# Peptides against a protein of PDB entry 5ZKO: the designs that were tried, part 73

Target 1, 44 residues: chain A of PDB entry 5ZKO
Amino acid sequence: SASNPRKFSEKIALQKQRQAEETAAFEEVMMDIGSTRLQAQKLR

## One batch from the design tools (peptide; made by RFdiffusion4, then SolubleMPNN)

Design b2_p23_8_s3 (from b2_p23_8, 9 letters changed)
Fold by OpenDDE base, seed 4:
Structure b2_p23_8_s3 (fold): chain B 44 residues (1-44), chain C 44 residues (1-44), chain A 23 residues (1-23)
Amino acid sequence: as target 1 above (44 residues)
Amino acid sequence: as target 1 above (44 residues)
Amino acid sequence: EAEALKRLLRELVEAEMVQEALR
């Protein structure tokens, strides 16, 4: 990888960032799904 | 935005990829930490 | 994480059903 943190603390920090980004992406997908469901409810 | 099953499937595929990348990064960090600990033991 | 993904897949299937019902 182009980003090679030398310190373990930096590697851990990067890992936490990646986890947060993954969580955010997950939440975005869930919100989109939720919106779709809400639209379906409005059409009933 | 027209959220459709194809779009959701693409989002899921991306999420799976991110998960795999995060897992690989985590394993790499853990191996590096383990190696460092082993080296420290050898120097004692 | 694996459980979160399983949940997401469930939600996706449900969303697909909704989309089919809207056609």
Scores: peptide ipSAE 0.102, ipTM 0.600, DockQ to the pose 0.083
Fold by OpenDDE base, seed 2:
Structure b2_p23_8_s3 (fold): chain B 44 residues (1-44), chain C 44 residues (1-44), chain A 23 residues (1-23)
Amino acid sequence: as target 1 above (44 residues)
Amino acid sequence: as target 1 above (44 residues)
Amino acid sequence: EAEALKRLLRELVEAEMVQEALR
C-alpha cells in the first residue's frame, strides 16, 4: 500500500524528502546541460 | 533500470512531472491540516 | 517553495496544538 503517513509530522517528513529528490533531479539536469555546453565549446 | 532519460527534453518532462507530484502531495497535506482545523472549530 | 514549506510547518504546528487541546 502506498505510504500514506497517518501523522502530519510524517507527511511533512515525506514532503521534505520529495522536495530534496526533486531538487537533486533538477541539479542533475542542469549539470548535464552545463557539461554539454562546455563540451560543445571545446569542440569549436 | 531507473528511468535515465537520454534527451534533455525528456529529463525536463520528468522534472515537471516530479514537481506536479510534489505539489499534489503538498496540497493533500494542506487539505488534511485545513480539515482538521475546521473539525476542531466545529467541536468548540 | 521554501515559503510554502514554512507555511506548511506553521499550519502543522497549529493543527497539532488543536489536536492536543481536544485530548
Scores: peptide ipSAE 0.085, ipTM 0.586, DockQ to the pose 0.069
Fold by OpenDDE base, seed 1:
Structure b2_p23_8_s3 (fold): chain B 44 residues (1-44), chain C 44 residues (1-44), chain A 23 residues (1-23)
Amino acid sequence: as target 1 above (44 residues)
Amino acid sequence: as target 1 above (44 residues)
Amino acid sequence: EAEALKRLLRELVEAEMVQEALR
């Protein structure tokens, strides 16, 4: 189907949302790693 | 729950997959834009 | 994003080393 500029804008908005979700997932993993490191330091 | 390194590895694998999917979606949008531009040029 | 992922991988390896040291 011939995508119009508004459809492109919507696709770009969805891409930005996905990027934000990936960033959030990255931050979650980093928090888990950070917490693990902190726990390890407390045990030393 | 104490996340183990294997769970971290799995989370990273999922992040890589998501990144690949985002790249594919970006490429699709760029192809659509390129096709639209080409069509507009043919009508001029 | 690629650089963020590389950083995350480095952090993961470091966390794995800490986990191993605690065993």
Scores: peptide ipSAE 0.099, ipTM 0.598, DockQ to the pose 0.065
Fold by OpenDDE base, seed 3:
Structure b2_p23_8_s3 (fold): chain B 44 residues (1-44), chain C 44 residues (1-44), chain A 23 residues (1-23)
Amino acid sequence: as target 1 above (44 residues)
Amino acid sequence: as target 1 above (44 residues)
Amino acid sequence: EAEALKRLLRELVEAEMVQEALR
């Protein structure tokens, strides 16, 4: 189907949003790991 | 809560899966753009 | 962007190894 340039821009914008959400999820995991490591260090 | 390291491995595996899915989505968008551009060039 | 994700993944794996060593 003739893909409207507007549809491509929307697809790219959606992909950028997904990448941002993935990055945020990684950062959340890193924060969880960081907090756990800090707790472990305090117990030693 | 005491985060089990096994839970971190699961989180990493899930993030790798998400990355693969996002890469596939990006490739699909690029293929769509490429096919449309090729069609436009054939009409010129 | 893809390189940043790869870096984050490496950091996560390294952090997991540290957590395993702390157990």
Scores: peptide ipSAE 0.112, ipTM 0.609, DockQ to the pose 0.047; fails the geometry check

Design b2_p23_8_s4 (from b2_p23_8, 7 letters changed)
Fold by OpenDDE base, seed 1:
Structure b2_p23_8_s4 (fold): chain B 44 residues (1-44), chain C 44 residues (1-44), chain A 23 residues (1-23)
Amino acid sequence: as target 1 above (44 residues)
Amino acid sequence: as target 1 above (44 residues)
Amino acid sequence: RAEELKELLRELVEAEMIQEALR
């Protein structure tokens, strides 16, 4: 079926949303790891 | 709460899964665009 | 990755223009 260009724009919008969610999740993990390292250093 | 290292590994695994899903969706969009372009060229 | 999405958007606009020209 002729892929409707409107479906492409929707797919791209969903991709941007997923990227934002992935970035946020990555940043959260990095912050948690950083905080854990800082806590471990304070206990030494 | 001391973020359990097990939770970090789970978060990273989920991130890898999301990245794979995002990549697959991106590739699908690219294939659809490529197919649409090819069809348009055949109609010329 | 943002540039890849921008490129995809440009390609979509071009595909839409081609489809409109074929109508």
Scores: peptide ipSAE 0.093, ipTM 0.608, DockQ to the pose 0.064
Fold by OpenDDE base, seed 3:
Structure b2_p23_8_s4 (fold): chain B 44 residues (1-44), chain C 44 residues (1-44), chain A 23 residues (1-23)
Amino acid sequence: as target 1 above (44 residues)
Amino acid sequence: as target 1 above (44 residues)
Amino acid sequence: RAEELKELLRELVEAEMIQEALR
């Protein structure tokens, strides 16, 4: 598709959204790992 | 949901996939911008 | 991000090791 500069702002906005979603998913994984570690520590 | 460590590897794999997809999308945007700039330069 | 993922993997392995030791 022809590169249209008018769509670059939209592409950048979508990229920022993707980055935010990836960050949120990463934080969720970290939270789950942290919770599991805490639970294992409580069992000691 | 109960945090299951067995699913953490899968979650991490999915996170790596998401990161790769985000990187690819970013590179595509940068390529489009670069191509457009080159085209504008050729028209001068 | 790559370093954070490596840390996540380390934490996962540690959690699994602790759980196995408690069995």
Scores: peptide ipSAE 0.097, ipTM 0.611, DockQ to the pose 0.066; fails the geometry check
Fold by OpenDDE base, seed 5:
Structure b2_p23_8_s4 (fold): chain B 44 residues (1-44), chain C 44 residues (1-44), chain A 23 residues (1-23)
Amino acid sequence: as target 1 above (44 residues)
Amino acid sequence: as target 1 above (44 residues)
Amino acid sequence: RAEELKELLRELVEAEMIQEALR
């Protein structure tokens, strides 16, 4: 397949989106765990 | 939402899967770019 | 990895701009 810079740019842009989504999902999990730990501490 | 260790474990497992999928997609993009560059070099 | 993607994107965007200017 011939070098199409536009197609490569699109692939990279899509990959950046996936990376951002993965990061956001990771942060959400960590926040949930953190909040739960804080709640448990307050109830002690 | 109450501390459910099972739910947290499931969330973490799902996040690990997403990370692996993102890594695989990144490698695919890099391979495509690398192959295209190699082809261009051979044609010179 | 993130920096590598950024660099590749920059190079490709520059190449696209050059190609567009030559059309």
Scores: peptide ipSAE 0.094, ipTM 0.615, DockQ to the pose 0.030
Fold by OpenDDE base, seed 4:
Structure b2_p23_8_s4 (fold): chain B 44 residues (1-44), chain C 44 residues (1-44), chain A 23 residues (1-23)
Amino acid sequence: as target 1 above (44 residues)
Amino acid sequence: as target 1 above (44 residues)
Amino acid sequence: RAEELKELLRELVEAEMIQEALR
């Protein structure tokens, strides 16, 4: 179908959302690792 | 729950998958925009 | 992003090493 500028804008918005979700998931993993490392250090 | 290294590995693998999917989606959007621009140029 | 992932993997390995040392 003819790539409508409105559809492009929607695709870009969706892509930004995906990027934000990926970033949040990445930060969550890093936080989990950091917390685990800190906990392990406290047990030593 | 105790952050298990196995769970971390799984989270990392999932994050890599998300990144690959996001990259593919980005490339698709860029291709669509490029194709539309080329089509518009041909019509001029 | 690739470097961030490498850092994440390093952090994971370090966490695993710490957990192994606590066993």
Scores: peptide ipSAE 0.103, ipTM 0.609, DockQ to the pose 0.065; fails the geometry check

## One batch from the design tools (peptide; made by RFdiffusion4, then SolubleMPNN)

Design b2_p24_3_s1
Fold by OpenDDE base, seed 2:
Structure b2_p24_3_s1 (fold): chain B 44 residues (1-44), chain C 44 residues (1-44), chain A 24 residues (1-24)
Amino acid sequence: as target 1 above (44 residues)
Amino acid sequence: as target 1 above (44 residues)
Amino acid sequence: SIEKLEQEIAELEKELEKAKEEKE
């Protein structure tokens, strides 16, 4: 089938967005862990 | 509330898995583009 | 044209490579 460059560009853009969202989710998890660690230190 | 290290470890593991899956999807898009390029060259 | 499609594909491959390098 004929290659559709527009479809590829859309796939790339979508994938970049997904990667950014996953990075943001990872950072959120790391922040939560950091906050929890700080709280645990205060309770010690 | 008491920090549950197990819950955090599970969240981290899940996030690492998702990042790996997104990386694999990115590589698949690159392979598809490369294959399409090769096909276009053959049709030239 | 096929030539135009090949050029567009090459540009997309370059964009993907840049995105990969930024992640590393």
Scores: peptide ipSAE 0.054, ipTM 0.609, DockQ to the pose 0.049
Fold by OpenDDE base, seed 5:
Structure b2_p24_3_s1 (fold): chain B 44 residues (1-44), chain C 44 residues (1-44), chain A 24 residues (1-24)
Amino acid sequence: as target 1 above (44 residues)
Amino acid sequence: as target 1 above (44 residues)
Amino acid sequence: SIEKLEQEIAELEKELEKAKEEKE
């Protein structure tokens, strides 16, 4: 299939964005776990 | 909010899966670029 | 030009490699 470099650049940009979003979502989950642990410690 | 460790583990598992899928998609884009480059070289 | 397309592809490959290194 005729590869268009512009189309590749668009795909790359989209993938970078998606990867960043997934990383941010993962970090949010980890922060929630940390916050919950801290709350549990304060209640003990 | 009462943190359920099981719910956190489920969220982590889901995020790990999504990150792996995004990585695979990124690798596919790189392979397509490489294949296109090889095709262009063969046509010269 | 095929040569121009190959140059553009090479630049994109370099950008992809940088993005991979930044993630790891």
Scores: peptide ipSAE 0.060, ipTM 0.613, DockQ to the pose 0.045
Fold by OpenDDE base, seed 1:
Structure b2_p24_3_s1 (fold): chain B 44 residues (1-44), chain C 44 residues (1-44), chain A 24 residues (1-24)
Amino acid sequence: as target 1 above (44 residues)
Amino acid sequence: as target 1 above (44 residues)
Amino acid sequence: SIEKLEQEIAELEKELEKAKEEKE
């Protein structure tokens, strides 16, 4: 039923996992940008 | 190459969109919980 | 019971709020 707390708990857990994964992916992109910038500075 | 900054910008934009979508989904779950709580109180 | 369900919902709402605060 729509009123089942367990169903809500599962939805929350899934959303937290997805948010963490998206955050990690964002941080990876930022790390790649940082590394690229450092490499560019070394080559200057 | 000059294409790297644009690729990073696209990745960032995509990740921001995904994070916004995941946040909206999370808020929807919270709204459903709130509605269920209100209904439970009315039935008490 | 309805009371138990309300308590479980309240705990879930609290967990949701904490997760929101951790992201901000």
Scores: peptide ipSAE 0.062, ipTM 0.611, DockQ to the pose 0.045
Fold by OpenDDE base, seed 4:
Structure b2_p24_3_s1 (fold): chain B 44 residues (1-44), chain C 44 residues (1-44), chain A 24 residues (1-24)
Amino acid sequence: as target 1 above (44 residues)
Amino acid sequence: as target 1 above (44 residues)
Amino acid sequence: SIEKLEQEIAELEKELEKAKEEKE
């Protein structure tokens, strides 16, 4: 691919953003599971 | 969120898939940079 | 120039390596 350095930097920045968003989404799912588990324990 | 265990497992599986896809995209960018660097060296 | 391009690529590779290390 004949992309210039600026195009690579933009792709890297976009990829880092996407990775951060996916990590945040994963953490949200884990928090939801943890909260649900805690609520279930309180109802027992 | 009152999702059942099956809904959580599906969300986790989807999130793991997305993380793998983002990792593959990152590796592709790294390979493209490496190839471009090698080409630039050959043109010097 | 090709030299500038190689330097910019090297800097980007370094930044990518740091991002990879932060993710680990």
Scores: peptide ipSAE 0.058, ipTM 0.613, DockQ to the pose 0.045

Design b2_p24_3_s2
Fold by OpenDDE base, seed 3:
Structure b2_p24_3_s2 (fold): chain B 44 residues (1-44), chain C 44 residues (1-44), chain A 24 residues (1-24)
Amino acid sequence: as target 1 above (44 residues)
Amino acid sequence: as target 1 above (44 residues)
Amino acid sequence: SIEKLQQEIAELEKELEKAKEEEE
């Protein structure tokens, strides 16, 4: 039925969104580490 | 000091969990597509 | 991709180790 391809495309789109959100969360953590490192260097 | 390595470890652990959930969700979607394809072949 | 996320996790673990070394 024509509804099934749309449901699959929706599931794939949601999965891609999840991947993007996870990537953004990783980048945030890396930025936090980088900023902390920079602060530590300034305190020395 | 300002380095919260434990907090970073917690964030990394959370991201590893998200990755596992993402992988499982991806595999489920692919299985659904595969089963639908098999069903469509049986109807022909 | 999942492979990209695995690489990002590895980089985070590497930076975490550096942060621990800088705290000691």
Scores: peptide ipSAE 0.124, ipTM 0.547, DockQ to the pose 0.203
Fold by OpenDDE base, seed 1:
Structure b2_p24_3_s2 (fold): chain B 44 residues (1-44), chain C 44 residues (1-44), chain A 24 residues (1-24)
Amino acid sequence: as target 1 above (44 residues)
Amino acid sequence: as target 1 above (44 residues)
Amino acid sequence: SIEKLQQEIAELEKELEKAKEEEE
């Protein structure tokens, strides 16, 4: 029955959105860690 | 300043939680696809 | 991991394409 491909496409779109959000959050954490390390180096 | 490690650990914990949720959501989608295929095969 | 999610999305896209081809 034809309803499955559309439901799957919607689920894929949601998964891509989650992936993008996870990537952005990871990059933010890495930038924060990087900035903290840089600040610690400047204080030494 | 000492407050950063705790904040980072919290962000990392949240990131791990997000990864687990995304994995679970993917597994659910794959199970839905698999069950649909199995049902389609049974109907043939 | 992000890499796992990328692989998972690629698999889902492949499966979606097969499902569309089977509907035609």
Scores: peptide ipSAE 0.148, ipTM 0.579, DockQ to the pose 0.233; fails the geometry check
Fold by OpenDDE base, seed 2:
Structure b2_p24_3_s2 (fold): chain B 44 residues (1-44), chain C 44 residues (1-44), chain A 24 residues (1-24)
Amino acid sequence: as target 1 above (44 residues)
Amino acid sequence: as target 1 above (44 residues)
Amino acid sequence: SIEKLQQEIAELEKELEKAKEEEE
């Protein structure tokens, strides 16, 4: 059906958005760990 | 602080869950595309 | 794409392990 390519493209776009959100969340966690380590080093 | 490793481990566990959900959603989309392609081929 | 997320998870696990070792 002619509608299927559009529906699939929409699903792929939503999946790419989800991936971007996950990537941002990973980067945030790594930054939190890095900041905590840096603070611990300054206290030593 | 002794609480930080636990908080980070919790965040990592949540991210692993998100990854599993993303993977499952991606596989579902790919299966839908594959099934549609197979149906289109049978109609030709 | 998924492989990148898997690599990011592995990096996070590595940093978590270092953070635990530094707390001991």
Scores: peptide ipSAE 0.122, ipTM 0.542, DockQ to the pose 0.205
Fold by OpenDDE base, seed 4:
Structure b2_p24_3_s2 (fold): chain B 44 residues (1-44), chain C 44 residues (1-44), chain A 24 residues (1-24)
Amino acid sequence: as target 1 above (44 residues)
Amino acid sequence: as target 1 above (44 residues)
Amino acid sequence: SIEKLQQEIAELEKELEKAKEEEE
């Protein structure tokens, strides 16, 4: 039905949003780890 | 601080969970598309 | 993997395009 492509597009859009959120969360974790490592190096 | 490694491990675990949820959502969408295609083929 | 998710999204987009072409 003509509604199926629309529903699929909406699902894809939601998946892209989730991907962006996961990427942002990953980058935050990596930044935190990097900052912690840098701080540890400065204290040596 | 000793709490940082634990916090990082927790954040990584949450990331793994999010990835699993996104994969599940993807599989659902692919199943819906596959089912729709199969139905369309049966109607041809 | 984020890269895997990107590939999965690209596959979905390809599948969506096929579904649109089949409807038109």
Scores: peptide ipSAE 0.152, ipTM 0.588, DockQ to the pose 0.173

Design b2_p24_3_s3
Fold by OpenDDE base, seed 3:
Structure b2_p24_3_s3 (fold): chain B 44 residues (1-44), chain C 44 residues (1-44), chain A 24 residues (1-24)
Amino acid sequence: as target 1 above (44 residues)
Amino acid sequence: as target 1 above (44 residues)
Amino acid sequence: SIEELQQKIAELEKKLEEAKKKEE
């Protein structure tokens, strides 16, 4: 059955939204790692 | 020269204070690592 | 120890990089 183009576009949009959310969360985690590393360095 | 007992006790008190501050900072860093690990796990 | 903490940081960075590669 021809996958409904609107449903396909909706799935793509949702996938892109999820990817953006994952990217933002990843960047936040990387900042936390950086901060944690800096704190560990100060304790030495 | 007899290290002045008051000065010695003061140095010990300052050392204990520093050690307590370092311990608290270490515990905070460990909590941050734990949180970061949990966030990283959620991204998987 | 501070050394163990640094090792955990490195491990987490590696795991995040591996997760990123799987998403690409």
Scores: peptide ipSAE 0.047, ipTM 0.403, DockQ to the pose 0.020
Fold by OpenDDE base, seed 2:
Structure b2_p24_3_s3 (fold): chain B 44 residues (1-44), chain C 44 residues (1-44), chain A 24 residues (1-24)
Amino acid sequence: as target 1 above (44 residues)
Amino acid sequence: as target 1 above (44 residues)
Amino acid sequence: SIEELQQKIAELEKKLEEAKKKEE
């Protein structure tokens, strides 16, 4: 079946969206770790 | 110098307060770690 | 990576436990 270019472009858009969501979640976790690290440092 | 019992009791009270504050800080950090773990698990 | 995050979490937990033990 001829790969529908619209389906391909949609797949790429969905992939980019997913990647952005994963990146945002990762950044949030890193911020939490950073905050936790600062708190842990103050306890020393 | 005779250890002033009032000074001793005050010292004990301050020590207990400090211990409570440190415990609370540890609990806060542990909650942050727990939250971060849940987020990291969702990223898998 | 998620693996690096897990390692960092474990490191922080270890440091907290060591600090708690030192306070006792």
Scores: peptide ipSAE 0.047, ipTM 0.403, DockQ to the pose 0.020; fails the geometry check
Fold by OpenDDE base, seed 1:
Structure b2_p24_3_s3 (fold): chain B 44 residues (1-44), chain C 44 residues (1-44), chain A 24 residues (1-24)
Amino acid sequence: as target 1 above (44 residues)
Amino acid sequence: as target 1 above (44 residues)
Amino acid sequence: SIEELQQKIAELEKKLEEAKKKEE
């Protein structure tokens, strides 16, 4: 059966969603690290 | 009484020691931040 | 304080580990 284009498109959409969620989580952590670093610098 | 040079030198030595300890603690924190940042970058 | 920074680092490391687990 032809790879169901709907299944393919759905797979791509789910993959993009997962990637976006991972990116958002990473960005949040990076912002928190930046804030923590700034606080550490203020102690010096 | 002349500021006891021994007391002065001891105060300076203690101050330098404290400063070194604070610097070392700061450096440790900065290394941990650096490590965490590197780990975060590996997730991307 | 340095202690607060260490706690924050530990929290961030935990968040990163949770993010890795979701990727699997």
Scores: peptide ipSAE 0.052, ipTM 0.415, DockQ to the pose 0.023
Fold by OpenDDE base, seed 4:
Structure b2_p24_3_s3 (fold): chain B 44 residues (1-44), chain C 44 residues (1-44), chain A 24 residues (1-24)
Amino acid sequence: as target 1 above (44 residues)
Amino acid sequence: as target 1 above (44 residues)
Amino acid sequence: SIEELQQKIAELEKKLEEAKKKEE
């Protein structure tokens, strides 16, 4: 069915939200990896 | 008590073994971090 | 400890899996 511009805009907004959530999750994981790496370095 | 050379040698051997084990464990952790990091990168 | 690091890695893997599941 033809994309109503409003539906398109909503789809884009949802996509952007998802991307932002993924980015935030990624950043959190990266910080945690950094911390874990620092701890691992103490074993040397 | 005075370190019998044999006991000293044994102590050194045990120390080296421990160090090797710690190194191996560290490397394992680093590999896991690396794998996790790769997975995290897929979120971008 | 090494055990704590392993646990942390497992936690991180879980977080990544959850993040992927939300993306799907």
Scores: peptide ipSAE 0.055, ipTM 0.423, DockQ to the pose 0.025

Design b2_p24_3_s4
Fold by OpenDDE base, seed 1:
Structure b2_p24_3_s4 (fold): chain B 44 residues (1-44), chain C 44 residues (1-44), chain A 24 residues (1-24)
Amino acid sequence: as target 1 above (44 residues)
Amino acid sequence: as target 1 above (44 residues)
Amino acid sequence: SIAKLQEEIAELEEELKKAKEEEE
């Protein structure tokens, strides 16, 4: 059966959720790296 | 505790895996849309 | 990349709009 536009909208919503989760994970990694770098700089 | 560089590399690897999964899900959605469009065109 | 995913979502939203216009 031809998947209707509603199925596409649902898949887009799931993709936007995954994007938000990826962004949050990226920001967490960058914060951790930044914090570690600042700590290393303070120890010098 | 300062998470060690190994924890950063692990988080980066997990992020790359997530990106691959998101890309695969996107490609599936695009294929479904494309297939539906081609089917609709053939029915015309 | 997140930027690529954003572009891809925008393309999907455009194709979804076309599909809705064809259903109306």
Scores: peptide ipSAE 0.093, ipTM 0.533, DockQ to the pose 0.223
Fold by OpenDDE base, seed 5:
Structure b2_p24_3_s4 (fold): chain B 44 residues (1-44), chain C 44 residues (1-44), chain A 24 residues (1-24)
Amino acid sequence: as target 1 above (44 residues)
Amino acid sequence: as target 1 above (44 residues)
Amino acid sequence: SIAKLQEEIAELEEELKKAKEEEE
């Protein structure tokens, strides 16, 4: 069906939410890597 | 628990997959906008 | 990448703006 501007705005809003979830997941991975690196440094 | 390098690589791979899925969703929306614009031009 | 997604969101927002202007 012909997509209208309202449907586009809803799709963009959903995609912004997914981007925020992706960013949070990325930050969690980076924190895990950072903590592991710090632990490895303390063992030296 | 101490995350090992293998677990980090798995988390990074999942993150890359999520990014690819989000990119595909953006491209689909862009195609919908493009097709709608073309249809509107044909009605003029 | 997150940077690419941010760019694509900006492009979609521009296209949405054009579509709204064409509807009005």
Scores: peptide ipSAE 0.104, ipTM 0.540, DockQ to the pose 0.224
Fold by OpenDDE base, seed 4:
Structure b2_p24_3_s4 (fold): chain B 44 residues (1-44), chain C 44 residues (1-44), chain A 24 residues (1-24)
Amino acid sequence: as target 1 above (44 residues)
Amino acid sequence: as target 1 above (44 residues)
Amino acid sequence: SIAKLQEEIAELEEELKKAKEEEE
């Protein structure tokens, strides 16, 4: 149906948003790990 | 702190869960698109 | 992985493009 491409576009947009959120969460985790490692090195 | 590695592992586990959920959502969308294409082909 | 998700998005975008071309 003619509405299917629009619905697919909406689904893709939602998935791109989820991907961005996942990336941001991953970057936060990696930053936290990096910071902790740096702090641990300073204590040595 | 000694709790940081555990907290990081929890964050990583949560991130892996998010990835799995996003993958499942992609698979659903792809199935919907595939089924729609197949239906469109049957109507031709 | 994020790389796999990016690939899946690209595939979906291609399928969406085909679906739009078939509607026109």
Scores: peptide ipSAE 0.095, ipTM 0.528, DockQ to the pose 0.231
Fold by OpenDDE base, seed 3:
Structure b2_p24_3_s4 (fold): chain B 44 residues (1-44), chain C 44 residues (1-44), chain A 24 residues (1-24)
Amino acid sequence: as target 1 above (44 residues)
Amino acid sequence: as target 1 above (44 residues)
Amino acid sequence: SIAKLQEEIAELEEELKKAKEEEE
């Protein structure tokens, strides 16, 4: 096939994996902020 | 301060950079697909 | 999706703003 659909699908899958990794990193930051806010509230 | 807003801002800035890199990688994949389609059309 | 990451960045920026307001 002139299009290597399999190779394209592999590249898209790799990109989706990168997006998932970045999503996880965002979630970590959100959890850190949430935890910090909770700690600040407990100290008041 | 119980919150490290500066550290959070640094993490957000890093994630914005990663987003830009992912966008560029995605655009590269889409360009490769487009080029392959154009080549296939020229061979017909 | 990239659009979802953009939304998540906006949420993080809002939480950062709240954290700074709580520090003041």
Scores: peptide ipSAE 0.100, ipTM 0.521, DockQ to the pose 0.206

